Peptides against a protein of PDB entry 6J07. Designs and how they scored, part 57

Target 1, 107 residues: chain A of PDB entry 6J07
Amino acid sequence: GQRGWFCGSVSQDLRQFWVAEGGTISDPRAADFLFSCDASHPDTLRIYQSLDYIEDNATVFHAYYLSAVANAKIKNSVALGHFILPPACLQKEIRRKIGSFIWEQDQ

## One batch from the design tools (peptide; made by RFdiffusion4, then SolubleMPNN)

Design b2_p19_1_s2 (from b2_p19_1, 12 letters changed)
Fold by OpenDDE base, seed 3:
Structure b2_p19_1_s2 (fold): chain B 107 residues (1-107), chain A 19 residues (1-19)
Amino acid sequence: as target 1 above (107 residues)
Amino acid sequence: DKIKELIEKARKEFERLLQ
């Protein structure tokens, strides 16, 4: 199975979906995937400050990815890369260059 | 399952970014 870590900002529903689909939940060091809904949450900030992240050995994804997967009508239609959650300090610049993040467009 | 398939695809595409 796939191991995932979840920031405290992620709802229990999304965590349950992950588990229901065969995933397991682990600590950040053991996780294959790191999920968060808030780049400014203390849990996520600790990830960004970790050596693994600084050395480009870790990636944080917005947990909205799981919602998109759940709602997808076509298999493999949801690209994980679209859900990379960068540190808050970089988000304004990214929005200017790429546009609003997917998880912000449904608001 | 659907999520498993997507994760496997992503795993291939983002191998260098995975822990």
Scores: peptide ipSAE 0.028, ipTM 0.581, DockQ to the pose 0.117
Fold by OpenDDE base, seed 2:
Structure b2_p19_1_s2 (fold): chain B 107 residues (1-107), chain A 19 residues (1-19)
Amino acid sequence: as target 1 above (107 residues)
Amino acid sequence: DKIKELIEKARKEFERLLQ
């Protein structure tokens, strides 16, 4: 199955889309996917500070991925890897080297 | 698993860029 955790920064619409597509909502430790729209949100910060994340056993994705899937003619054409949401402290360096994140370009 | 491969590829790219 597909279990997802959602930061409080994620809209109810995106959560509902997740469920409509067959996903379930769970706590972070049980989740297969962690979604957030704000790397600085307290919910997301707790993920980044968790042992699972520090040990590279967890990945946070920007919830805009779900919007992209919803709008795509071919849903599986959206690459989840392009939506990795790193901690805020790393984002500036990433933007400097490869440009703005995909969710920033479309918002 | 295509998703897993994409995640790993993206993560490796980020790590390379930040080193």
Scores: peptide ipSAE 0.032, ipTM 0.577, DockQ to the pose 0.327
Fold by OpenDDE base, seed 4:
Parts: sequence; C-alpha cells; structure tokens
Structure b2_p19_1_s2 (fold): chain B 107 residues (1-107), chain A 19 residues (1-19)
Amino acid sequence: as target 1 above (107 residues)
Amino acid sequence: DKIKELIEKARKEFERLLQ
C-alpha cells in the first residue's frame, strides 16, 4: 500500500503530489509512510514518542523526498532511504558520520 | 547504535517498496 501521514509542517503542494502519484493520506497508525519537514514539530514529536516508533515499526521521512521525486527526471532515481528524518537529538551525530542531510544542502 | 538502526530501517523500507 501507499498510505501516507503528513506532519503539519508539510506543504499542501507536497501532499497533493503524493496523492497525484497514487498515494492516499491517512492517520499515522494506518500509514505506510510518515512525512515531516520538521523533527521538532509537535506532530512529528508525537510520532517519535509513539510505541510504533519506539518499537522500530515506524520511520519518519523528510517530505523533501517528494519534492526530489517531483523534480527528478527519473522518478525511481530518488532513494527514500536518503530522507530518513531522525529525532533532533540524533541529527548532529548523524551529520558527523554520514554528512549533511539532502534537504539541508539546498537551503 | 541508533544510526545503524536508522540505516536498517531504510533498508527495510527499500525492501518493502520493492515488493
């Protein structure tokens, strides 16, 4: 399935793109994909605090993934795994080991 | 290691997307 949940930090344009590509929008518990643009947004924080996330049954992705897909010449060339959005407390460590996040490079 | 955990999550997501 392609059910997605969206943090309030995600623009309507990106949500519309998701739907245009065949996705549906659902509550977090029913969603296959969780999108956010802000790890500190209350909506996203609730995800990080949820049992599903704590038990490793959920992953939050930065919604910039959808923008990257929309702008890519080849849709399948964009890897979702590059857009994992970790809790804010982990981001500095991740940047040290992996480098800056893709969504930060054009900011 | 939380970073390794995140990488594994990504891997699992890829596998799911390929199904």
Scores: peptide ipSAE 0.036, ipTM 0.605, DockQ to the pose 0.138
Fold by OpenDDE base, seed 5:
Structure b2_p19_1_s2 (fold): chain B 107 residues (1-107), chain A 19 residues (1-19)
Amino acid sequence: as target 1 above (107 residues)
Amino acid sequence: DKIKELIEKARKEFERLLQ
């Protein structure tokens, strides 16, 4: 489906793009996709602490994915997997092995 | 530890999807 939840850290422009592309906005329990721009935002922290996330039934994505899709000539060229937003406590280890996150490179 | 298990699964999934 195309049901999405948005952390308060996500801009209204990105939310509007989601809706314009056919998505709907829902609460986290009903959402198919969870978007955030800040792993330390209270809204996102509540997701990481939820049973769905702890039981590996949920994934948080950085909302910059939507910006990348909006700007790409070929939408399929943007890989959603590159935008997984892990908890802050895991990010140092990931950067050490993979490198900087894509949303950090374009700043 | 459930939290450690979650972190490890997330790390592995992240690396898999970036390949």
Scores: peptide ipSAE 0.030, ipTM 0.572, DockQ to the pose 0.116

Design b2_p19_1_s3 (from b2_p19_1, 9 letters changed)
Fold by OpenDDE base, seed 3:
Structure b2_p19_1_s3 (fold): chain B 107 residues (1-107), chain A 19 residues (1-19)
Amino acid sequence: as target 1 above (107 residues)
Amino acid sequence: SEIEELKKKAREEFRKLLE
């Protein structure tokens, strides 16, 4: 199954969609996917500071990915990679390359 | 696993985005 962890910054609607699609909610250590809407939220910061993340064994995705999936007729057409949520310290440099993140364009 | 492959593809897409 697909296990997901959700930062407190993620709306209940997106969490409910995850569950409706067959996902379950778990703690970060057990989760297959880590979702957040705020890289500066304390919950997300704890992920970035975790040993798993430091050792490159964890990836945080922006929860807006779920909204994109919900709105897509072909779900596999949504590029999960475009929804990677990096630490705030790296976002400025990344925006220099890509302009804006997808969630900043749509929200 | 399928999830692992999905994540791998995601990381590749992210790298391409930054090129």
Scores: peptide ipSAE 0.648, ipTM 0.936, DockQ to the pose 0.628
Fold by OpenDDE base, seed 5:
Structure b2_p19_1_s3 (fold): chain B 107 residues (1-107), chain A 19 residues (1-19)
Amino acid sequence: as target 1 above (107 residues)
Amino acid sequence: SEIEELKKKAREEFRKLLE
């Protein structure tokens, strides 16, 4: 089974979708996927400060990915890589390359 | 594993996005 951790910034609806699709919720150390909607949220900041993340053994994804999957109905049609959520200090440089993150385009 | 393959593909997609 797939195990996920969720930042407090993620809505209950997206968490419920994860469970409905067969996922379970776990602590960050045991999780296969780390989801957040806010790189500056204290929960997410603790992930970025963890040894697993510093040593490049962890990746944070924006939870909007789950919404995109729910709407598409075809999981393989949604590119998970477009939903990687980097630390806030790196986002400005990344936006210079891509323009805007996918979760910012519907605003 | 399927999960590791998915995450590997995601990292590759992210790198291509930054090129």
Scores: peptide ipSAE 0.647, ipTM 0.936, DockQ to the pose 0.622
Fold by OpenDDE base, seed 4:
Structure b2_p19_1_s3 (fold): chain B 107 residues (1-107), chain A 19 residues (1-19)
Amino acid sequence: as target 1 above (107 residues)
Amino acid sequence: SEIEELKKKAREEFRKLLE
């Protein structure tokens, strides 16, 4: 099974979708996927400050990915890489390259 | 594993976005 960790910034609806699709919820160390909707949330900041993340062994994804998957109904049609959520301090520089993040375009 | 390969592909996609 797929194990996911969720920042407090993620809605209960998205968490429920994850479980309905067969996923389980776990702590960050055991999780296969780390989901957040806010790079500045204390929960997410703790991930960015962790040794695993600093050593490039962890990746945070924006939870809007789950909404996109739910709407598409075809998981392969959604590019997971477009939903990587970088630390807030890097986002401005990244936006200069890509324009805007995909979750910002649909807001 | 399939999950690790999926995440690896995602990271590669992200890197390409920044190129």
Scores: peptide ipSAE 0.649, ipTM 0.936, DockQ to the pose 0.652
Fold by OpenDDE base, seed 2:
Structure b2_p19_1_s3 (fold): chain B 107 residues (1-107), chain A 19 residues (1-19)
Amino acid sequence: as target 1 above (107 residues)
Amino acid sequence: SEIEELKKKAREEFRKLLE
């Protein structure tokens, strides 16, 4: 099974979709996937400040990934790597290289 | 594991975006 942690910034609909697809919800330490919709949300900030994240053993993904999966005609056509949610302090430099994050384009 | 491989691939995809 796949275990996910969700920031408070993530809608209940997306959480329900995760569970409907066979996922379970867990604390950040036990989770396989960490989902957030806001890099500045206190829940997400605590992840970025954790030892697991600092030691490069954790990755935060934007929860819009789940929406993209739900809407995809081909289930394996959504690239998870395009939904990595970095800390706010790094986003400006990243946007300089890629233009905009995918969730910013579709929302 | 399959999940770890998926996340590894995701990190690689992200890295390529930044090249």
Scores: peptide ipSAE 0.648, ipTM 0.936, DockQ to the pose 0.622

Design b2_p19_1_s4 (from b2_p19_1, 8 letters changed)
Fold by OpenDDE base, seed 2:
Structure b2_p19_1_s4 (fold): chain B 107 residues (1-107), chain A 19 residues (1-19)
Amino acid sequence: as target 1 above (107 residues)
Amino acid sequence: SELEKLKKEARKEFEELLK
C-alpha cells in the first residue's frame, strides 16, 4: 500500500485526494511518503531532525505534487523528484541551480 | 518494489536538476 504522513501545513483537500487515490494516512515512521508545504513548519522540522532523515532514509516531498498529479491528464507524467522539499537552509543554494522550485512557479 | 523504484528515480531526478 501507499502510506503518507502530512505536515500540518498541508490542506485537507490534498489529504482527501491522497485517500481518494487509495492512500492511507500514517505517522512519519510508518509512512512511505512524507508531505509538507513548509520546510519551516514545526512538523517538518521534526522530520529533518529525525535519525531516519539524518541517515538519508527519509525524503520530504512538497504536497503540491499531489495537486500536480490531480491536474495531470497522465498521472505518471509528474516527476516526483522535482518536488523534493529540502531544509530551508539549503533552498537558496538549490534555487541558484534550478531557478525556482516547481511549487513556487504557480504561486 | 515499485515504490522503492519510484523513490529511487525521484532521487535521481533531483540530482539531475542540481547538475
Scores: peptide ipSAE 0.549, ipTM 0.911, DockQ to the pose 0.623
Fold by OpenDDE base, seed 5:
Structure b2_p19_1_s4 (fold): chain B 107 residues (1-107), chain A 19 residues (1-19)
Amino acid sequence: as target 1 above (107 residues)
Amino acid sequence: SELEKLKKEARKEFEELLK
């Protein structure tokens, strides 16, 4: 499926790219992919507090993944797993392992 | 499905990243 939900923190450019590639936009419950640029945004917090997420049936990805895909020379060369966006309370511990998230490296 | 394959690989990549 190609149904995606977008946090309000995601730019219109990235949303337009998703649609241009054949994706559709849906509510979180119907979405196959959940995209956000801010773990502390109220929209994203509602996802983390949802039953689907608590029961480990949902994953939030940083929307910067779509930018990486758009700029990739080879399709399927972008590692989606590097763009998992965990709740803010877990990010400090994760940074001790990886240093910084990929979306933070260009900032 | 292709969707399930993609998400499975993503989870593996994330787990490897945290090792």
Scores: peptide ipSAE 0.546, ipTM 0.911, DockQ to the pose 0.588
Fold by OpenDDE base, seed 4:
Structure b2_p19_1_s4 (fold): chain B 107 residues (1-107), chain A 19 residues (1-19)
Amino acid sequence: as target 1 above (107 residues)
Amino acid sequence: SELEKLKKEARKEFEELLK
C-alpha cells in the first residue's frame, strides 16, 4: 500500500482525500510519500535534516498535488514531479529556471 | 516496485523542469 506522512502545514481535507484514495498515514521513516505545504515548517525542516533526505533516499512533495489529483478529469494526468518541494534555500534559484512552482500558480 | 518507479519518474520530471 501507499503510506504517507503529512507536515502539520497540510490541511485535514487533503489528509482525508489521501485516505479516501486508499492511502494510510505513517511517520516519516515508514512513509512512501512525504507531503508538506511549507518548506519552512518545523516538521518539514526536520525531514530535510534527516539522514534519509541527506542521503537522497527521501523526497518531499507539496500536498497541493493531492488537490490537483482530486480535480483532475483524467486519472494519472497530474505530474508528480512538478510538485517536488525543495528546501527553501533552493527555491529562489529554481524559480529563476521554472518561473514559479505550480502550487504558487494555482494558489 | 511501482511506487519506487513512480517516485523515480517524478524526480526525472523535476530534473527536466530545471533544464
Scores: peptide ipSAE 0.554, ipTM 0.913, DockQ to the pose 0.629
Fold by OpenDDE base, seed 3:
Structure b2_p19_1_s4 (fold): chain B 107 residues (1-107), chain A 19 residues (1-19)
Amino acid sequence: as target 1 above (107 residues)
Amino acid sequence: SELEKLKKEARKEFEELLK
């Protein structure tokens, strides 16, 4: 099974979807996926400051990925890479390259 | 594993976006 950690910024609906799809919720250290909706949320900041993240052993994904999956006819059609949530300090630079993040386009 | 494959592809996709 897939284990996920969720920042407090993630809605209960998305968490429920994760569980409904067979996922479990765990602490960040045990999680296969780290989900957040806010790079500046204290929960997410703690991830970015963690040793695992600093050593490139962790990746934070925007939880909007789950919404995209929920609305997709084919789950594999959703590009997970488009939902990587970088630290806030890097987002401005990244936006110069890609424009708006995918989760910003639909909101 | 399928999970690792998924994450690997995600990283590639992200890198391509940044090019």
Scores: peptide ipSAE 0.550, ipTM 0.912, DockQ to the pose 0.621

Design b2_p19_2_s1 (from b2_p19_2 with H4V R15K)
Fold by OpenDDE base, seed 4:
Structure b2_p19_2_s1 (fold): chain B 107 residues (1-107), chain A 19 residues (1-19)
Amino acid sequence: as target 1 above (107 residues)
Amino acid sequence: LPVVYFDYHKLLKPKYVPP
């Protein structure tokens, strides 16, 4: 199954979509996917500080991915890789190299 | 379709879960 953890920054609507599609909600240790809408939220910061994340065994994704999936009209048009949410301290450098994040473009 | 998306991307980069 698909187990997801959600930062407190994620709306209930997106959480409900996850469950409606067959997903379950779990703690970070049991989760297959980690979702957040704010790299600076305390919940997300705790993930970044965890040993699993430091050892590159975990990835945080921006929950806007779920909204994109819900509204997708073309199969395979949503790439999860574009929704990787890095720590705030790295975002400026990433923007310089790759450009603005996809969730920022639709704000 | 959304479930398929979830599974596909999990296979590409699964989260490590200690045994």
Scores: peptide ipSAE 0.029, ipTM 0.604, DockQ to the pose 0.104
Fold by OpenDDE base, seed 2:
Structure b2_p19_2_s1 (fold): chain B 107 residues (1-107), chain A 19 residues (1-19)
Amino acid sequence: as target 1 above (107 residues)
Amino acid sequence: LPVVYFDYHKLLKPKYVPP
């Protein structure tokens, strides 16, 4: 489906884009996709602390994915996997190994 | 975005929702 949850850190513009593209907005439990722009936002932290996330049954994605899709010249050229938003405690190590996140490069 | 595109990504890494 196209059910998405959005952290309070995500702009209304990106939420509106999601809806305009046929998505719906739901609570985290019902959502197929979880979007955030801030791993330290209380909304996102609650996701990281949930059993679903701890058991690796949920993934948080940076909402910049939607912006990238909106601006892509070729449809389906944006890989969702590059927009995984891990907890802050893991981000430093990830940057050390594979470089800065995509959303950090464009901001 | 087409529904197929969203569904494709869901298939790659689906979120588990208990019944």
Scores: peptide ipSAE 0.028, ipTM 0.587, DockQ to the pose 0.114; fails the geometry check
Fold by OpenDDE base, seed 3:
Structure b2_p19_2_s1 (fold): chain B 107 residues (1-107), chain A 19 residues (1-19)
Amino acid sequence: as target 1 above (107 residues)
Amino acid sequence: LPVVYFDYHKLLKPKYVPP
């Protein structure tokens, strides 16, 4: 099964969707996926400060990915890579190079 | 199935979990 950690910034609806689809909720260390809706949330900041993240062994994804999956009409149409949530300190530069994040476009 | 999506994307970019 898929184990996910959720920042407090993630709505209960999205968490419930994860569980309803067979996912389980775990602590960040055990999680296969890390979800957040706010790079500046204290929970997410703790992830960015963790050894796993610093050593490039962890990636935080914007939880809007789950909403996109829930609404997907085509199999494999949602690319998780588009939902990488980088630390706030990097977002300005990323927007400059790539443009607005997908969740900013949809929300 | 959304669970299939999860598995698919995990294969693409899994979080490393030390043993």
Scores: peptide ipSAE 0.030, ipTM 0.610, DockQ to the pose 0.109
Fold by OpenDDE base, seed 5:
Structure b2_p19_2_s1 (fold): chain B 107 residues (1-107), chain A 19 residues (1-19)
Amino acid sequence: as target 1 above (107 residues)
Amino acid sequence: LPVVYFDYHKLLKPKYVPP
């Protein structure tokens, strides 16, 4: 489906873009996609603490993905996998191994 | 949004949503 949950850290503009592109907004349980702009936001932390996430059945994506899609010259050129937003406790180690996240490069 | 985006998510890490 095209149901998305949005952390409070995500701007209304990005939410509106999601809807304009055919998506709907739902609670995390019903959502197919989970979007956040802040791994330390209480909303996102609750996702990381959920059984779905702990059991590796959920993924949080950085909402900058939507901005990238909106600005892409080729719609299919934006890879969602580059926008996986891990918990803050893992980010430093990931940066050491693979460099800065894509949303940090453009912002 | 392209269907490929949604399928890509499932391939990365499937999220279970009750029917």
Scores: peptide ipSAE 0.030, ipTM 0.586, DockQ to the pose 0.116; fails the geometry check

Design b2_p19_2_s2 (from b2_p19_2 with H4K L11V R15K)
Fold by OpenDDE base, seed 5:
Structure b2_p19_2_s2 (fold): chain B 107 residues (1-107), chain A 19 residues (1-19)
Amino acid sequence: as target 1 above (107 residues)
Amino acid sequence: LPVKYFDYHKVLKPKYVPP
């Protein structure tokens, strides 16, 4: 599906790109994709606290993925898996094992 | 909270969609 939910931390430009590429915007319950730019934002925290997320039936992605796709020569060259946004309490351990997140490297 | 975040199956199915 192409239904996406967006945290309030995501810019209007990235939302517009999603729609321009054929996506629609929905509430988290109906959404196929969940996008955020801030794991500590109240909107994102509510996702992490939901039963769907707790039961491992949902994943939050950093919206910077959409920016990377927009700027890529080949859209399929951008790996969605590199943009998984975990809760803040787990990020230190993940950085130790996997390395710095892509959205942090470009800052 | 979920244990695994970085696996191939979750990339393909970012959210469970019932039939």
Scores: peptide ipSAE 0.054, ipTM 0.664, DockQ to the pose 0.125
Fold by OpenDDE base, seed 2:
Structure b2_p19_2_s2 (fold): chain B 107 residues (1-107), chain A 19 residues (1-19)
Amino acid sequence: as target 1 above (107 residues)
Amino acid sequence: LPVKYFDYHKVLKPKYVPP
């Protein structure tokens, strides 16, 4: 599906891009994709605290993914997996093991 | 279209959405 939820931290431009490309915006329960630009934003924190997330039935992605898609010169060159946005408490350990997040490098 | 890029969710674990 192409149903997406957006944290309040995501710009209106990225939301509009999602819709312009055929996506729809829904609540987190109905959404197939969850986008955020801030793991500490209250909207995102509520996702992390939800049963769906705790039970590993949900993943939050950094909305910078949409910007990368919009700017991509090569089709299928943007990997969604690189944009997983984990809770802040886990980010330090992840950076230690695999390096800085892609959105931190490109921004 | 972005939907083609979103297919990577199949490699991960797609969000579960009840029918």
Scores: peptide ipSAE 0.041, ipTM 0.661, DockQ to the pose 0.140
Fold by OpenDDE base, seed 1:
Structure b2_p19_2_s2 (fold): chain B 107 residues (1-107), chain A 19 residues (1-19)
Amino acid sequence: as target 1 above (107 residues)
Amino acid sequence: LPVKYFDYHKVLKPKYVPP
């Protein structure tokens, strides 16, 4: 699918890129992809509290993924897995084990 | 760390939509 939900923390530019690439924007229940730039934003927190997320049927990705795709020299060279956005309470532990997130390195 | 946050299934299928 190509339906995406966007947290209010995501810039209009990235939303426009998504649409320009053929995506549509929907509510989180109908969305195939969930994008956010802030795990602590109220919109994202509501996702983490949803049954779909709690039951492991949804994943939130950092919208910087779209920026990386837009700037990539090789199509499909950007690994979506590097852009998983976990709840803020887990990020310190994750950084300790696997290092800083991609969006933190490039910004 | 909870493996669900780095699960390959989630990466390939970022959201499950029931039939």
Scores: peptide ipSAE 0.056, ipTM 0.669, DockQ to the pose 0.124
Fold by OpenDDE base, seed 3:
Structure b2_p19_2_s2 (fold): chain B 107 residues (1-107), chain A 19 residues (1-19)
Amino acid sequence: as target 1 above (107 residues)
Amino acid sequence: LPVKYFDYHKVLKPKYVPP
């Protein structure tokens, strides 16, 4: 199974969807996936400060990924890579270079 | 921080979990 950690910024609905799809909820160290809706949330900040993240062994994903999966007609059509949630200090420059994040767009 | 210093390799990979 897939283990996920959720920042407090993630809605209960998205958490429930994760579980309904067979996922389990765990602490960040045990989790396979780290979900957040707010890079500035204290929970997420702790992830960015963790050894796993500092050592490039962890990635935070925007929980909107789960919403996109739920609404997708074609399974596996949602690219997880589009939902990387970097620290807030990097987001402005990323937007300038690549454009708005997918969770900031209408879908 | 400039995007030049952003580690895209880190960003594009899911959390590493040993098999």
Scores: peptide ipSAE 0.039, ipTM 0.649, DockQ to the pose 0.130

Design b2_p19_2_s3 (from b2_p19_2 with H4V Y5V R15K V17T)
Fold by OpenDDE base, seed 2:
Structure b2_p19_2_s3 (fold): chain B 107 residues (1-107), chain A 19 residues (1-19)
Amino acid sequence: as target 1 above (107 residues)
Amino acid sequence: LPVVVFDYHKLLKPKYTPP
């Protein structure tokens, strides 16, 4: 199954879309996908501080991905990799090398 | 949800479990 965890920064609309598409909502330990809209939110910070994340066993994605999927004509055309949400301490360097994040461009 | 999600998940999360 598709189990997702959602930071408190994620709207109910996006959570409902996840469920409507067949996903379930779980705690971070059981989740296959971790969604957030704010790298500085306490919920997301707890993920970044977890051993699983530090050991590269977890990835946080910006929940705007779900909005992009909902609005896409072809669902498979949206690349999840563009929506990786790194810790705030890394974002400036990433923007320098890769450019602004997708959610910053399209919001 | 798109199939691409699961492909990325396999690459980015080692403890991936198929739905």
Scores: peptide ipSAE 0.032, ipTM 0.596, DockQ to the pose 0.118
Fold by OpenDDE base, seed 5:
Structure b2_p19_2_s3 (fold): chain B 107 residues (1-107), chain A 19 residues (1-19)
Amino acid sequence: as target 1 above (107 residues)
Amino acid sequence: LPVVVFDYHKLLKPKYTPP
């Protein structure tokens, strides 16, 4: 099944959308997808500190992706890769090279 | 959920097992 983990920074509405689309909620070890809205939240920091993440076997995505999917007119028009949420210490350099993150542009 | 979500996940998380 489609198993997702959610940081405490993610709203209940986005969690409900995930479930309505057929997903289930699980702990990080069992999850297929990891969602967060805050790279500095303690829940997300624990993911970044995990062995799976350090060994590049895990990716954290900004939960705003789910909102974008909900509002999309075309099923495959939203690219999940644009919603990768890196640790805070890397974000400044990423913005310098690529520009502001999508979730920041819509604020 | 869009099919592209699983495609991205397979690329970014090698240990992913499809439902």
Scores: peptide ipSAE 0.033, ipTM 0.595, DockQ to the pose 0.099
Fold by OpenDDE base, seed 1:
Structure b2_p19_2_s3 (fold): chain B 107 residues (1-107), chain A 19 residues (1-19)
Amino acid sequence: as target 1 above (107 residues)
Amino acid sequence: LPVVVFDYHKLLKPKYTPP
């Protein structure tokens, strides 16, 4: 299915878009997709601390992905991989190696 | 949402809970 969990940092507009596209909203354990707009938000931190995440069985994506999909002119043109949201402690080093995150570029 | 996105996520980090 299309089950998604949303951090409290994600706007209602993006949540509504997910549902409008056929998704449902669930708790992190049942969710197929985890969305957040803030790696330092307590909700997201709890994900990073979870056993599923530590065991590399879960990925957090920046919810800006949904906005990008909504605004895309070409179907399937938005790469989900560009929206992986790593823990805050890793972001500085990642920016140093591969550049600014895509959601930061459009801000 | 495109099905390819769901498959891509599974390729990144497979989850035990089925869709």
Scores: peptide ipSAE 0.032, ipTM 0.597, DockQ to the pose 0.110
Fold by OpenDDE base, seed 3:
Structure b2_p19_2_s3 (fold): chain B 107 residues (1-107), chain A 19 residues (1-19)
Amino acid sequence: as target 1 above (107 residues)
Amino acid sequence: LPVVVFDYHKLLKPKYTPP
Protein backbone atom coordinates (compact mmCIF):
# COMPACT_ATOMS: atom_id res chain seq x y z
CA GLY B 1 0.00 0.00 0.00
CA GLN B 2 0.82 3.69 -0.07
CA ARG B 3 1.49 4.73 3.49
CA GLY B 4 2.45 8.31 4.21
CA TRP B 5 3.64 10.22 7.23
CA PHE B 6 2.95 13.94 7.50
CA CYS B 7 4.71 16.58 9.50
CA GLY B 8 2.45 18.90 11.43
CA SER B 9 3.48 21.60 8.99
CA VAL B 10 1.44 19.96 6.22
CA SER B 11 -2.07 21.28 5.64
CA GLN B 12 -5.13 19.14 6.12
CA ASP B 13 -6.03 19.69 2.47
CA LEU B 14 -2.88 17.96 1.27
CA ARG B 15 -3.43 15.12 3.71
CA GLN B 16 -6.96 14.71 2.42
CA PHE B 17 -5.67 14.64 -1.15
CA TRP B 18 -3.28 11.85 -0.22
CA VAL B 19 -6.13 9.81 1.21
CA ALA B 20 -8.39 10.60 -1.73
CA GLU B 21 -5.71 9.22 -4.04
CA GLY B 22 -5.69 5.94 -2.14
CA GLY B 23 -3.03 6.63 0.44
CA THR B 24 -3.17 5.96 4.15
CA ILE B 25 -1.67 7.86 7.05
CA SER B 26 0.89 6.13 9.24
CA ASP B 27 3.71 6.75 11.67
CA PRO B 28 7.16 7.37 10.18
CA ARG B 29 8.40 3.85 10.82
CA ALA B 30 5.61 2.26 8.80
CA ALA B 31 5.43 4.98 6.15
CA ASP B 32 6.63 4.58 2.58
CA PHE B 33 6.58 8.35 2.03
CA LEU B 34 7.54 11.13 4.43
CA PHE B 35 6.09 14.58 3.73
CA SER B 36 6.89 17.92 5.31
CA CYS B 37 6.61 21.61 4.54
CA ASP B 38 9.21 22.72 7.06
CA ALA B 39 12.65 21.22 7.54
CA SER B 40 12.93 23.03 10.86
CA HIS B 41 9.65 21.73 12.26
CA PRO B 42 10.17 19.53 15.32
CA ASP B 43 8.36 16.63 13.66
CA THR B 44 10.69 16.74 10.67
CA LEU B 45 13.77 17.20 12.82
CA ARG B 46 12.89 13.96 14.58
CA ILE B 47 12.93 12.23 11.20
CA TYR B 48 16.38 13.58 10.41
CA GLN B 49 17.56 12.25 13.75
CA SER B 50 16.10 8.78 13.24
CA LEU B 51 18.24 5.74 12.48
CA ASP B 52 16.38 5.13 9.24
CA TYR B 53 17.36 8.56 7.99
CA ILE B 54 20.89 8.50 9.35
CA GLU B 55 21.46 5.14 7.69
CA ASP B 56 20.19 6.58 4.40
CA ASN B 57 17.04 4.47 4.32
CA ALA B 58 14.58 7.36 4.37
CA THR B 59 13.87 10.51 2.40
CA VAL B 60 11.74 13.49 3.36
CA PHE B 61 9.80 15.13 0.55
CA HIS B 62 8.24 18.55 0.49
CA ALA B 63 4.48 18.16 0.59
CA TYR B 64 4.15 20.71 -2.20
CA TYR B 65 4.75 17.68 -4.40
CA LEU B 66 1.18 16.61 -3.67
CA SER B 67 -0.13 19.99 -4.72
CA ALA B 68 1.84 19.73 -7.95
CA VAL B 69 0.41 16.28 -8.60
CA ALA B 70 -3.11 17.50 -7.87
CA ASN B 71 -2.75 20.30 -10.40
CA ALA B 72 -1.00 18.30 -13.11
CA LYS B 73 -2.83 17.12 -16.20
CA ILE B 74 -0.67 14.02 -16.15
CA LYS B 75 -0.17 13.06 -12.54
CA ASN B 76 2.91 10.92 -13.19
CA SER B 77 4.63 13.81 -14.95
CA VAL B 78 5.73 15.38 -11.68
CA ALA B 79 9.22 14.32 -10.67
CA LEU B 80 9.29 13.36 -7.01
CA GLY B 81 13.05 13.75 -6.92
CA HIS B 82 12.75 17.48 -7.34
CA PHE B 83 10.90 17.67 -4.04
CA ILE B 84 13.48 16.12 -1.75
CA LEU B 85 13.57 18.19 1.43
CA PRO B 86 17.04 18.10 2.96
CA PRO B 87 17.94 19.30 6.44
CA ALA B 88 18.05 23.06 6.77
CA CYS B 89 21.80 23.02 7.32
CA LEU B 90 22.32 21.75 3.78
CA GLN B 91 19.82 23.90 1.94
CA LYS B 92 21.96 27.01 1.60
CA GLU B 93 24.74 25.12 -0.12
CA ILE B 94 22.28 23.34 -2.37
CA ARG B 95 20.72 26.63 -3.42
CA ARG B 96 24.18 27.97 -4.21
CA LYS B 97 24.91 25.11 -6.58
CA ILE B 98 21.51 24.18 -7.97
CA GLY B 99 19.29 27.19 -7.36
CA SER B 100 16.05 27.73 -5.49
CA PHE B 101 13.88 24.76 -4.66
CA ILE B 102 10.74 24.25 -6.70
CA TRP B 103 8.44 24.92 -3.75
CA GLU B 104 10.22 28.22 -3.12
CA GLN B 105 9.56 29.41 -6.65
CA ASP B 106 5.85 29.54 -5.88
CA GLN B 107 6.27 30.88 -2.36
CA LEU A 1 -1.13 8.05 -6.76
CA PRO A 2 0.73 6.54 -9.70
CA VAL A 3 2.75 3.39 -9.15
CA VAL A 4 5.68 5.16 -10.77
CA VAL A 5 5.86 7.53 -7.82
CA PHE A 6 6.17 4.67 -5.39
CA ASP A 7 8.83 2.95 -7.46
CA TYR A 8 10.78 6.16 -7.78
CA HIS A 9 10.80 6.63 -4.04
CA LYS A 10 12.07 3.11 -3.54
CA LEU A 11 14.90 3.81 -5.95
CA LEU A 12 15.91 6.85 -3.93
CA LYS A 13 15.68 5.48 -0.41
CA PRO A 14 14.29 1.98 -0.04
CA LYS A 15 12.05 1.33 2.94
CA TYR A 16 11.38 -2.10 4.36
CA THR A 17 7.60 -1.93 4.18
CA PRO A 18 5.26 -3.58 1.70
CA PRO A 19 3.15 -1.44 -0.63
Scores: peptide ipSAE 0.032, ipTM 0.598, DockQ to the pose 0.119; fails the geometry check

